# Designs tried in a protein design run: peptides against a protein of PDB entry 7AE7. Part 34

Target 1, 321 residues: chain A of PDB entry 7AE7
Amino acid sequence: KVYKDLREFLEVLEQEGQLIRVKEEVNPEPDIAAAGRAAANLGKNQPAVFFEKIKGYKYSVVTNVHGSWQNHALMLGLDKNTSTKDQFYELNRRWDKFPVPPNVVKREAAPCKENVIDKDINLFEILPLYRINEQDGGFYISKASVVTADPEYPDDFNKLNVGTYRIQVKDRDRVGIQALAMHDIAVQLEKAEAENKPLPIAITIGNNPLVTFMASTPVGYNQNEYEFVGALQDGVPMDIVKSDLYDHLYVPAGSEVVLEGHIIPRVRTVEGPFGEFPGSYSGARLQCEVKIDRITHRTNPIFENLYLGIPWTEIDYLMAL

## One batch from the design tools (peptide; made by RFdiffusion4, then SolubleMPNN)

Design b1_p11_5_s3 (from b1_p11_5, 4 letters changed)
Fold by OpenDDE base, seed 4:
Structure b1_p11_5_s3 (fold): chain B 321 residues (1-321), chain A 11 residues (1-11)
Amino acid sequence: as target 1 above (321 residues)
Amino acid sequence: DLVPEEAFLPE
């Protein structure tokens, strides 16, 4: 089984008993985080948690999508009861199929293009934002697949980076991004900032689960995550589409929300604190700031966000494969 | 790219 988008995966999770729907209206805080923790306490078969109604917001949230070995098996299109050993074997077997180039679809064929916001941008109207941890200094987007390119080689598809970075919402149309020196985005940003130029960026939310997985997986600077997604799809290309603002940036065709914008050159603003782990907060740091210039989104977009809580967290599973 | 969040594998 190959998934075109998050929705197809959530459907399978639900069919397999690996998704809980919360149909009652919840408060963004503390209910989302509390329900995520409760789901983590259900043992080894941790389901995704889908919040259909969130007080003060129009749209839904899903958490813990990658939060179990069963969910990982299903992500690979395997039986949910596939052993971790067999999952690892299959992952490695498929990894050797790299590269599998993505299929570039037309704009009209991309679900992420169903709706456009190019004025009066307000992230709070599109994303049901909440504090993930009680002491977080703000609202975080923690499971975005962030697309950037090398500004020196914008047409080199092998240098197109799809990464996961900590993103704090700063304003209606601004986010802070943690671009650490060890990340490929930091190399690209350094090149842009040397010329005092903006770095084009597309922050994609609610993707094909293998996109999210590969965005969290370290690969070489000259390796494209989308070509690994195709490999992990057992040789089936994933669908990508050009961003609206940038000809050189490609986003997953099925993304729930795409935030297109730029990293503001040589600007640093306070980001954090964020509770990366229970009992450990990263200090507040000066981090990069992204201006959001355009949003595209599916109708009734689902905000996929990371569940953070007591280990094993969703991130532990994402990194354990 | 690595999620900036450290995985604490419980021992």
Scores: peptide ipSAE 0.017, ipTM 0.619, DockQ to the pose 0.032; fails the geometry check
Fold by OpenDDE base, seed 3:
Structure b1_p11_5_s3 (fold): chain B 321 residues (1-321), chain A 11 residues (1-11)
Amino acid sequence: as target 1 above (321 residues)
Amino acid sequence: DLVPEEAFLPE
């Protein structure tokens, strides 16, 4: 099976007994993180956890979507009981199909364009934000697929980068982003900052699970993550759409939320702390700052966020493939 | 692009 969006995948997870639906209203803290930890303790078959109602917020949260080998099998459209070995074999077989170019759909055909916010932007109205760890210095968006381009080659689709980065909410319309030197976004940012120009950015949340998987997988600077998604879909192209602000940035057509904006050139602000591995916290550091200029979102958007907790966490599964 | 491991495993 191929999934167009997060919702189609969540439906399959629920049908396969790999999703727990919490229908009771929960407190964002500590209940979301506590439920994630409880799900991780269920052994090797860790379900996704879907929270329908969060106190003080309008929309839902889902965590631990990639949090088991069963969920990874289902992501690949395989039987949930497919062995890890057979999953790796199939992944490698499909990887060789690269490149599979995406389909560019019209704006009116893209679910991520159902609603637009272009003024009075407030991230707290769209995302049920919570602290993941008790000692976190703020709210984190941990499972976004971030789209940027090379400012010298904006029309080179092969240099379009889709990556996952640590993102802290800083204000209603601002986020901090950790762009490390090893990331392709850091190369692109360096070029923009050399000219004191903003770097265009689209932060996408709640995607087709293969988009999230590829955004967390390192590829070559001249390789497009969407073309790998098509390969991992066994040759079926994924659907993308132009961003509203930038003709050269393409986002997944099915994204639950798209935050469009720019990295402010030569600005660094305090970010963190954030709970890292058990027993460790990252110190506060100076990081890049993004201004959000436009939001597009599906009706009743689902906030997908990482479960972070005792190993094996969702990130351990994403990094193991 | 891999999210730094440091960001994702709380106690």
Scores: peptide ipSAE 0.024, ipTM 0.604, DockQ to the pose 0.050; fails the geometry check
Fold by OpenDDE base, seed 2:
Structure b1_p11_5_s3 (fold): chain B 321 residues (1-321), chain A 11 residues (1-11)
Amino acid sequence: as target 1 above (321 residues)
Amino acid sequence: DLVPEEAFLPE
């Protein structure tokens, strides 16, 4: 099976008994993180946790979407009981199908374009933000697929990068982003900052699970993550759509929320601390700052965020591959 | 690109 978006995957997780739906109103803190930890205690078959109602917010949260080998098998469109060995075999077999170019869909056909916010931007109205760890210095968006391009070669689709980065909410329309030198985004940012230019960015939230998987997987600088998504879909192209602000940036057509903006050149602000490991916090560091200029979103958008509990966490499954 | 969160290195 191939999934167009997060919603199709969540439906399958629920059908397969790999999703817990919390229908009662919860407090963002500590209830979301506490329920995630409780789900992790169910053992190796830990389900995704979907929160329908969050006090003080309009929209829902889902966590632990990739948080088990069963969820990983289902992501690949396999039986949930497929062995880890057979999942790796199938992953490697499909990897050899690279490249599978994506389909560019019309704006009218892209669910991520259903609603637009272009003034009075407030991230807290769109995302039910909460602290993931008790000692976090703020609210984090931890499971976004971030789209950037090479500013020297903006039309080179092979240099279009889709990555996962630590993102702290700084203000209603500002986020901090951790762009480390080992990431492709850092190469692109260096080029923009050399000319004192903004780097165009699209931060996409709530995607097809294979987009999130590939955004968390290192690939070559001249390899497009969307072309690997098509390979991992066994040769079925994924659907992308042009961003609203930038002709050279493409986002997943089915994204729940798209934050379009720019990295401010040569600006660094304090970011963190963040609980990287349980009991280990990275110190506060000076990091890049993004201005959000436009939001597009699906009606009743789902905020997908990482579960960061006791190992094995959701990310241990994303990185174990 | 991997989230460089040290949290995510499998032991």
Scores: peptide ipSAE 0.019, ipTM 0.602, DockQ to the pose 0.036; fails the geometry check
Fold by OpenDDE base, seed 1:
Structure b1_p11_5_s3 (fold): chain B 321 residues (1-321), chain A 11 residues (1-11)
Amino acid sequence: as target 1 above (321 residues)
Amino acid sequence: DLVPEEAFLPE
């Protein structure tokens, strides 16, 4: 089975008993984090947790989408009881199918383009933001697939990068992003900053689960994560669409929310602290700042965010494969 | 790209 978007995957998780719906209105804090922790305590079969109603917000949140071996099996379109060994075997078999180029769909065919916000941008109106950990220095977007390109080779599709980065909300239309020197985004940013130019960026939220998986997986600088998604789909291409602001950036056609903007050149602002593991906080650091210039989103967008709790956490599963 | 969350670096 192949999934076009997060919604198709959540439907399967629900059918397989791997999704809990919280139908009652919850407070963003502490209820989302508390319910996530409770779900992690349900043993080895940790379900995704879908919050339908959040006080003060219009839209929903889902957490722990990748938070179990059963969810990983289902992501691969396998039986939920597929052994970890057989999941690894199938993953490796499919990996060898790289590259599988994506399909570029028309703007009108992309669900992520259903709604547009190009003025008076307010992230809090689109994303039900909450503190993931009690001591977090702010609101984090922790499970976004961030799209950037090489500014020297913008038309080289092999240099298009889709990565996961720690993102703190800084203002209504600004986020901090952790771009470490070892990341491909840092190489691209260095080139832009050398010329004092903005780096174009698309921060995509609520994706096909294999996009999220590949965004969290290291690949070569000249390898496109979307071409690995097609490989992991057993040779079925994924659907991408051109960003609205940039001809050289492509986003998943099915993304729930796309934040289009730019990294401000040669600006660093305080970001953090963030609780990466229970009881482990990263210190406050100077990080890059992104200006959000445009939002596109599906009608009733789902905010997919990372669940952090006692190991094995969702992130432990994302890194174990 | 793996974001090494600092938390996944085995000490």
Scores: peptide ipSAE 0.020, ipTM 0.579, DockQ to the pose 0.034; fails the geometry check

Design b1_p11_5_s4 (from b1_p11_5, 5 letters changed)
Fold by OpenDDE base, seed 2:
Structure b1_p11_5_s4 (fold): chain B 321 residues (1-321), chain A 11 residues (1-11)
Amino acid sequence: as target 1 above (321 residues)
Amino acid sequence: DLTPEAAFLPE
């Protein structure tokens, strides 16, 4: 099975008993994080948690979408009881199909284009923002697939980068982004900043689960994550659409929310702390700042965000990489 | 036990 978007995947998770739907109104804090922790305590088959109603917000949140090996098997279109070994075997088999180029769809065919906000931008009106960890220095967008290009080679599709980065909400139309030197985005930003130019960016939220998976998987600078998504779909191309502001940026056609903007050149602002690991907070650092210039979104957009509920050790993280 | 969700933490 191949998924066009997050919604098709959530439907399968629900059918397979891997989604808990919370229908009662919850408080953003502490209820979202608390319910996530409660779901983690349900055992080895940790379900996704879908919050339909959040006090003070219009839209829904889903967490822990990738939170179990069962969910990971279903993401690959396998039986939920497929062993971890067999999942890795299948991943490796499909990886050899790279590259599988995506389909570029028309704007009118892309669900992410159903609604547009181009004035009076307020992220709090579109995303039900909450603190993930009690000691977080703010609200985070933690499962975005961030699209950037090489500013020297903007038309080189092989250099189009889709990555996952820590994003803190700084204002109604501003976010901080952690662009570490090891990430492809940092190379692209360095080129833009050398010329004191903005770096075009599209921050996409609520994607096909394989897009989110590939955005979190390091690949070569000259390898496009969308072409790996097609490979992991066993040779079925994914659908992408041109961004509204930039001719050279393409976003997943099915994204729930797309934040289009630019990284402000040579500006650094305080970002953090964030609880990357239970009991371990990364210190506050000076990070890049993004101005949001346009939002496109599906009707009744779902905010997919990371669940951090199980204490894992730094060693466990290093061994999982 | 490491969950696959933890793999999405930015390094």
Scores: peptide ipSAE 0.091, ipTM 0.793, DockQ to the pose 0.033
Fold by OpenDDE base, seed 5:
Structure b1_p11_5_s4 (fold): chain B 321 residues (1-321), chain A 11 residues (1-11)
Amino acid sequence: as target 1 above (321 residues)
Amino acid sequence: DLTPEAAFLPE
């Protein structure tokens, strides 16, 4: 089984008993985080948790999508009871299929382009934002696949980076992004900042689960994560579409939400704290700031966000692979 | 300051 988008995966999770649907209206805080913690207590068979109704928001939230070995097996299109050993074997087997180039689809064929917001941008109208942890310094987008390119080689598709970064909402149309020196995005940002130029960015939310997986998996600077997604799909190309603002950025065609914008050169603002682990907060520090210039989104977009709590959390599984 | 766990996800 190959998934075009998050929705197809959530359908399979639900069919396989690996998704809990919360139909009653919940408070963003503390209910989302609390329900996530409750799901974590289910042990190895932790389901995704889908919140249909969030008080004060229009759209839904899903958490813990990658939060179990069963969910990882299903992500690979395997039986949910596939052993971790066999999952790794299959992952490694498919990895050797790299590169599998993506299909570039037309704009009209991309679900992420169903709706456009290009003025009066307000992230709170599109994303049901909440504090993941009680002591978080703000609202985080913690499971985005962030697309950037090398400013020196913008047309080199092999240098197109799709990564996962800690993103704090700073304003209606601004986010802080943690671009650490070891990340490919930091190399790209350094090149842009050397010329005092903005770095084009697309922050994609709610993707094909293999996109999210590969965005969280380190690859070489000259390797494209989308080409690994195709490999992990056992040679089936994934679908990407050109961003609206930038000819050299491509986003997953099925993304629930795409935030297009730019990293403001040579600007650093306070980001954090964030509770990466229970009782462990990363310190607040100066981080990059992104201006959101355009949003595209699916109708009734699902906000996929990382569940953080007591181990084993999604992050534990994503780091373990 | 704990190194962000995000540092262990995508490099």
Scores: peptide ipSAE 0.023, ipTM 0.666, DockQ to the pose 0.045
Fold by OpenDDE base, seed 4:
Structure b1_p11_5_s4 (fold): chain B 321 residues (1-321), chain A 11 residues (1-11)
Amino acid sequence: as target 1 above (321 residues)
Amino acid sequence: DLTPEAAFLPE
């Protein structure tokens, strides 16, 4: 099984008993994080948690999409009961098929282009934002596949980077991004900032689960994550579409939300703290700022966000009673 | 046991 988008994967998760659908209206805080923790406590077969209704928001949230080995097997189009060993074997076998170039689809064929917002941008109208951890310094987009290119080689598809970075919402149309020196995005940003130019960026949310997986998997600077996605699809190309603002940036055709914009050159703003691990907060740091210039999204977009698996301390259980 | 979801944590 190959998935075109997050929705096809969520359907399979639900069919396989690996998705909990919360139909009751929840409060963004603390209910989303609490329900995620509860799902994590269900043992080794942790389901995704889909929140249909969130108070104060129009759209849904899904979390813990990759939260179990069963979900990971299903992501690979395997039986959910496939052993971890066999999953890794299959992953490695498919990895050797790299590169599998993606298909570039027409704009009209890309579900991520169903709706456009190019004025009065408000991220809070599109994404049901919440604090993942109680002490987070803000709202985070923690499972986005961020697309950037080398500004010196914008047409070199091999240098197109799809990565996962910590993103804090800063304003209606601005986000902070943690671009660490070891990340490919930092190399690209350095080149842009040397010339005091913006770095074009597309922040994609709610993707084919293999895109999200590859965005979190380190690859070489001259290797394209989409070509690995095709490999992991056992040689079936994934579908990408040109971004609206940039001819050289391609996004997954099936993305739920695409935030197109630019990293503002030589601007640093306070980002954090964020609870990366239970009991460990990365300190507040000066990080890059992205201006969002355009949003494209599917109708009724699903906000996929990370579940950090904070073990339910007895205190967290008592505060939820 | 690191869940597959933990793989998405920023390094």
Scores: peptide ipSAE 0.063, ipTM 0.765, DockQ to the pose 0.032
Fold by OpenDDE base, seed 1:
Structure b1_p11_5_s4 (fold): chain B 321 residues (1-321), chain A 11 residues (1-11)
Amino acid sequence: as target 1 above (321 residues)
Amino acid sequence: DLTPEAAFLPE
């Protein structure tokens, strides 16, 4: 089984008993984090948790999508009871199929383009934002696949980077992003900042689960994560579409939400603290700031966000890989 | 015992 988007994967998770649907209205705080922690306590077969209704918001949240080995097996299109050993064997077998180039679809064929917001941008109207941890310094987007390119080689598709970064919401149309020197985005940002130019960025939320997986997996600077997604789909290309603002940035065609904008050159603002692990907070730091200039989204967009709680959390599985 | 979702934390 190959998934076009998050929704197809959530359907399979639900069919396999690996998704809990919360139909009652919840408070963003503390109910989302509390329910996530409760789901983590269900043992080794941790389900995704889908919140249909959130007080004060229009749209839904899903968390813990990658939160178990069963979910990981299903992501690979395997039986949910496939052993971790066999999952790794299959992952490695498929990895050797790299590169599998993506299909570039037309704008009209991309579900992420169903709706556009290009004025009066307010992230709080699109994303049901909440504090993941009680002591978090703000609202985080923790499971986004962030698309950037080399500003010196914008047409080199092999230098297109899709990565996962800590993103704090700073204002209605601004986010802080943690771009560490070891990340490919930091190399690209350095080039842009040397010329005092903005770095184009697309922050994509709610993707095909293999996109999210590859965005969290380090690859070479001259390797495209989408070409690994096609490999992990056993040779089936994934679908991508051009961003609306930038011809050189490609986003997953099925993304629930795409935040298009730019990293402001030579600006650093306070970001954090964030609870990376239960009882472990990273301190506040000066980080990059992104201005959001355009949003595209699916109708009734699902905000996929990371579950952080007592092991085994979604992060514990992703770091084990 | 690492969960797949913990791998999404940027180092």
Scores: peptide ipSAE 0.026, ipTM 0.728, DockQ to the pose 0.034; fails the geometry check

Design b1_p11_6_s1 (from b1_p11_6, 4 letters changed)
Fold by OpenDDE base, seed 5:
Order: sequence, then structure tokens, then C-alpha cells
Structure b1_p11_6_s1 (fold): chain B 321 residues (1-321), chain A 11 residues (1-11)
Amino acid sequence: as target 1 above (321 residues)
Amino acid sequence: MPEPVVREFEP
């Protein structure tokens, strides 16, 4: 099975008994994190948790989408009971199919383009934001696939980077991003900041599960994560669409939400703290700031966010392959 | 830029 979007994956998770649907209205805090912890206590077969109704918000949240070996098997389109060994062998077999170039779809065919917000941007109207951990310094977007390009080689598709970065919401239209020196985004940002230019960025939320997986998997600077997604789809290309603001940025056609904007050059603001692991907070640091200039989103967008409850967390599963 | 001091707090 290949998935076009998050919704097709959530449907399979629900059919396979790997999704819990919370239908009652929950408080963003502490109920989302508490219900995630309760689901993690179900043992090795941890389901995704889908919150249909969140007090004070219009839209839904899903967490723990990658939070088990069963969910990983299903992501690969395998039987949910496929052993971790056989999942690893199948992943390696598919990896050798790289590169599988994506399909560039028309704007009219991309579900992420159903709605546009280009004025009075307010992230709180689109995303049901909550503190993942009680001591977090703010609201985090922890499972976004962030698209950036090399500003020296913007038309080199092999230098298009799709990565996962810690993103703190700073204001209605601003986010902090943790661009560590070891990340490809930091190389691209350094080139932009040398010229005192903004770095174009698309922050994509609620993707095909293999996009989220590849965005969390380190690859070479001259390797495109979308071409690995096609490889991991056993040679089926993924669908991408051109961003609205930038000719050289491509986003997953099925993204629930796309935040288009720029990293502000030579600006650093306080970001954090964030509970990256249970009992471990990364301290507050000066980090880059993104201005959001445009949002595109699906009708009734699902906010996919990372579950960071008790171990094993989604990060532990995303990093274990 | 000042390098970020990682303090691991063991509990």
C-alpha cells in the first residue's frame, strides 16, 4: 500500500486497530499530552491518538502516528505484525531504488492548496497549539517537514532539503527554528545570511508518513528526500507541488498545512526550553526566526504533532531505523 | 556567537 497523504494513512491505522479516536472535547492542556501518555502505556502496540475536538480550536490534532513498530510496518505498506528485522530488510531493499523522482502535480490537483491565507495570518486559527510538555517555553510544531533550498543553487533539485526541525511558535505569524550546524538547513542559512538575504522556507505539516520519515532521516546534501520517498514507496513516485511564493520550493501535494515564509537574516531570538526527552529539557537558546507570509491548507486541516510522553516516544521509533 | 553550553542535569 502507498499513501498519498496523512489521511489515507490514518484510515489504514484505524482499520488495523492502530488509531484511537478521542471524540469528546479535550482541553489542549493537559489532556492531549495526558491521553498520549495513556496510549503509550498500552505497551508495544502503541496506537496513534486522534483528537476530534479541542476546546478553543476549530481543527483536530493527531499524535503518535509513527509511535510503534506496527505503525512503521503499515507506513511501509507491510502487515502490521511484520518483524522489525523484516521491516529493516524491506527498507534496505527499497532504499536501493533511489532515486525515484517525484511527480510535479498542477496547483489545482494539490489538496494542500484548497485554502489560502495571505493576510492577517494567525497560526492559532489553523493549528490547535498546545504545550507538549508542561515546562515547555511555548507551543511547538515538532513534526513538520521543512523545505529549503541552496540559495546559491536554487534550481538544483538535488540540493532541495526536506528536514525535521524543532519549531517554537513565537507570535501569530512567527516561529523560531532550531537550525543546528550539522543540519543541511544551517548550510543553506549560512549562505543566505552571508548575503544578508532571507532564506525561503516552507514548513509542511501533516504529510504522507514516508515524507515525515525521510525528513527525520539524514541524507547527503546533494540527495533529495522526495526521491527517497519514491524509493521507499517501492518505486512509486510521490506527488509534489510548487510552493505559492517560491518557484524553487516544492511541497508535498497532500500536506494538511503549508506555512510559507522566510528565515529573517541575522536575527536571533530566545527559543525554548523544550522537553526533547522525558525529564530532559534543552535550555533556552538564541535561534533563527521565521516570518510566515502565506498559508495554504486542506479543508479541516489535521495538525500532526509529535508525541513526547513516556519512552518509547515517536522520536525513538523515527530514529531506530 | 556564544557557543551553547549543554548542561545535562542528571536528577
Scores: peptide ipSAE 0.005, ipTM 0.446, DockQ to the pose 0.041
Fold by OpenDDE base, seed 3:
Structure b1_p11_6_s1 (fold): chain B 321 residues (1-321), chain A 11 residues (1-11)
Amino acid sequence: as target 1 above (321 residues)
Amino acid sequence: MPEPVVREFEP
């Protein structure tokens, strides 16, 4: 099975008994994080948790989508009871199919383009934001696939980077982003900042589960994560579309939300603290700031966010590969 | 939210 988007994957998770649907209205705090902890206590077979109604918000949240070996097997389109060994064997077999170039679809064929916001940007109207940990210094977007390009080679598709970064919401139209020196985005940002230029960025939320997986998997600087998604789809190309602001940035056609903007050159603002692991908070640091200039989104967008709780967390499954 | 303290990044 290949998935076009998050919704097709959530349907399969629900059919396989790997998704809990919460239909009652919940408070964003503490109920989302509490339900994630309760799902973690179900042992090795942790379901995704889908919240249909969140007090004070219009849209839904899903957490723990990658939070088990069963969900990981289903992501690969395997039987949910496929052994971890056989999942690794199949992943390695499919990895050798790289590169599988994506299909570039027309704007009118991309579900992420159903709605546009180009003025009065307010992230709180689109994303049901909450504190993941009680002591977090703000709201985090922890499961975004962030698209950037090399400013020296903007038309080189092999240098297009799709990565996962820690993102704190700073204002209605501002986010902090943690670009560490070991990430490909840091190389691209250094080139832009040397010239005092903005770095174009697209922050994509609620993707095909293999896009989220590859954005969390380090690859070579001259390797495109979308071409690995096609390999992991057993040679079926994924669908991408041009961003609205930038001809050189491509986003997943099925994304629930796309935040288009730029990293502000030579600006740093206070970001954090954040509870990256149970009992471990990263301190407040000066981090990059992104201006959001345009949003595109599906009708009734689903906010996919990472569950951070008791080990084994969703991040432990995404990093154990 | 308290106003963000913007600092210029000096490398």
Scores: peptide ipSAE 0.000, ipTM 0.391, DockQ to the pose 0.099
Fold by OpenDDE base, seed 4:
Structure b1_p11_6_s1 (fold): chain B 321 residues (1-321), chain A 11 residues (1-11)
Amino acid sequence: as target 1 above (321 residues)
Amino acid sequence: MPEPVVREFEP
C-alpha cells in the first residue's frame, strides 16, 4: 500500500485499530498532551490520536502518527504485526531503489492548493496551536517537513532539502526556526546570509507519512528526500507540486498546510525553551525568523504535530528506523 | 559573516 497523503494513512490507521478519534471538544491545553500521554500508556501498540474539535479553533489535530512499530509497519504498507526486524529488512531493501524521482503534478491536481491565503495571514486561524510541554516558551510546529534549496544551485534538485526542524510560532505570520550547523538548511542559510538575501522556504504540515519519515532521516546534502520516498514506496513515485512563490521549491502535493515564505537574513530572535526530551529542555537561543508570505491548505486542514511524552516518544520511533 | 541582528524580546 502507498499513501498519497496523511488522510489515506489516517484512514488505514483507523481501520487497523491504530487511531483513537477524540470526538468531544478538548481544550488545547492540557487535554491534547494529556490524551497523548494516555495513548502512550496503552503499551507497545500506541495509536495515533485524532482530535476532531479543539476549543477556540476551527480545525483538527493529530498526534502520535508515527508513535508505534505497528504504525511504522503500516507506513511501509506492511501488515501491522510485521516484526521490527522484517520492517528494517524491507526498509533496507527499498532503500537500494534510490533514486525514485517524484512526479511533478499540476497545481490543479494538488490537494494542498485547494485554499490560498495571501493577505491578513494568521497561523492561529489555520493551525490549532498549543504547548506540547507545560514549560515550552511558546507554541511549536514540531513535525513539519521544511523545504529549502541551495541558493547557489536553486535548480539542482539533488540539493533540495526536506528536513524536520523545530519551529516556534512568533506571531500571526512569523515563526522561529532552529537551523543547527549540522543541518542542511544551515548550509543553505549561510550562503543566503553571506549575500544578505532571504532564503526561500516552504514549511509543509500533514504529509504522506514517508515524507515525514524521510524529513527526519539524515541523508547526504546532494540527495533528495523525495527520491527516497519513492524508494520507500517500493519504486512508486511520490507526487510533488511547485510552491506558489518559488519555481525551484517543490512541496508534497497532498500536504494539509503549506506555509510559504522566507528566512529573514541576518535576523535572530529568542526561541525556546522547548522540551525535546522528557525532563530535558533546550534553553532559549537566538534563532532564525521566517516570514510567512503565503499559505496554501486543504479544506479542513489537519494539523499533524509531534507527540512528546513519557518514553517511548514518537521521536524515538522516527530516530530508531 | 557580519553577526546576525539580534532582536531582543522587549517584554
Scores: peptide ipSAE 0.000, ipTM 0.375, DockQ to the pose 0.073
Fold by OpenDDE base, seed 1:
Structure b1_p11_6_s1 (fold): chain B 321 residues (1-321), chain A 11 residues (1-11)
Amino acid sequence: as target 1 above (321 residues)
Amino acid sequence: MPEPVVREFEP
């Protein structure tokens, strides 16, 4: 089984008994994080948790999508009872199919383009933002696939980077992003900042689960994560679409939300704290700031966000392969 | 919120 988007994967998770649907209206805090913790207490077969209604918001949240070995087996289109060992062997067998080039679809064929916001941008109208941990210094987008390119080689598709970074919401139209010197985005940002130019960025939320997996998996600077997604789909290409603002940035065609904008050159602002692990907060740091200039989204967009609870957390599963 | 400390990085 191959998935076009997050929605096709959530349908399979629900059919397999790996998704809990919360139909009652919840408060963003503390109910989302509390229900996530309660789901983590169900043991090794942790389901995804889908919140249909959130007080003060229009749209839904899903969390813990990658939060179990059953969900990982289903992501690979295997039986949910496939052993971790057999999942690893199948992952490695498919990895050898790299590169599998993506399909570039037309804008009108991409579900992520159903709606556009290009003025009066307010992230709180599109994303049901909440504190993931009780002591977080703000609202985080913790499971985005962030698309950037080399500003010296914008047409080199092999240098297109799709990575996962910690993102704090700073204002209605601004986010802080943690670009560490070891990340490919930091190399690309250094080149843009040397010329005092903005770095073009697309922050994509609610993707095909293999896109989210590959965005969390380190690859070479001259390797495209979308070509690995096609390999992990057993040789079936994924669908990508050109961003609206940038000719050189491609986003997953099925993304629930795409935040298009730029990293402001030579600016650093205070970001954090964030509870990356239970009982450990990363301190406040100076981080890059992104201006959001355009949003595209599916009708009734689903905010996919990371579940952080007792180990094994969703991050432990994303980093364990 | 504390005012954001903006630091410009001189290259």
Scores: peptide ipSAE 0.000, ipTM 0.376, DockQ to the pose 0.074

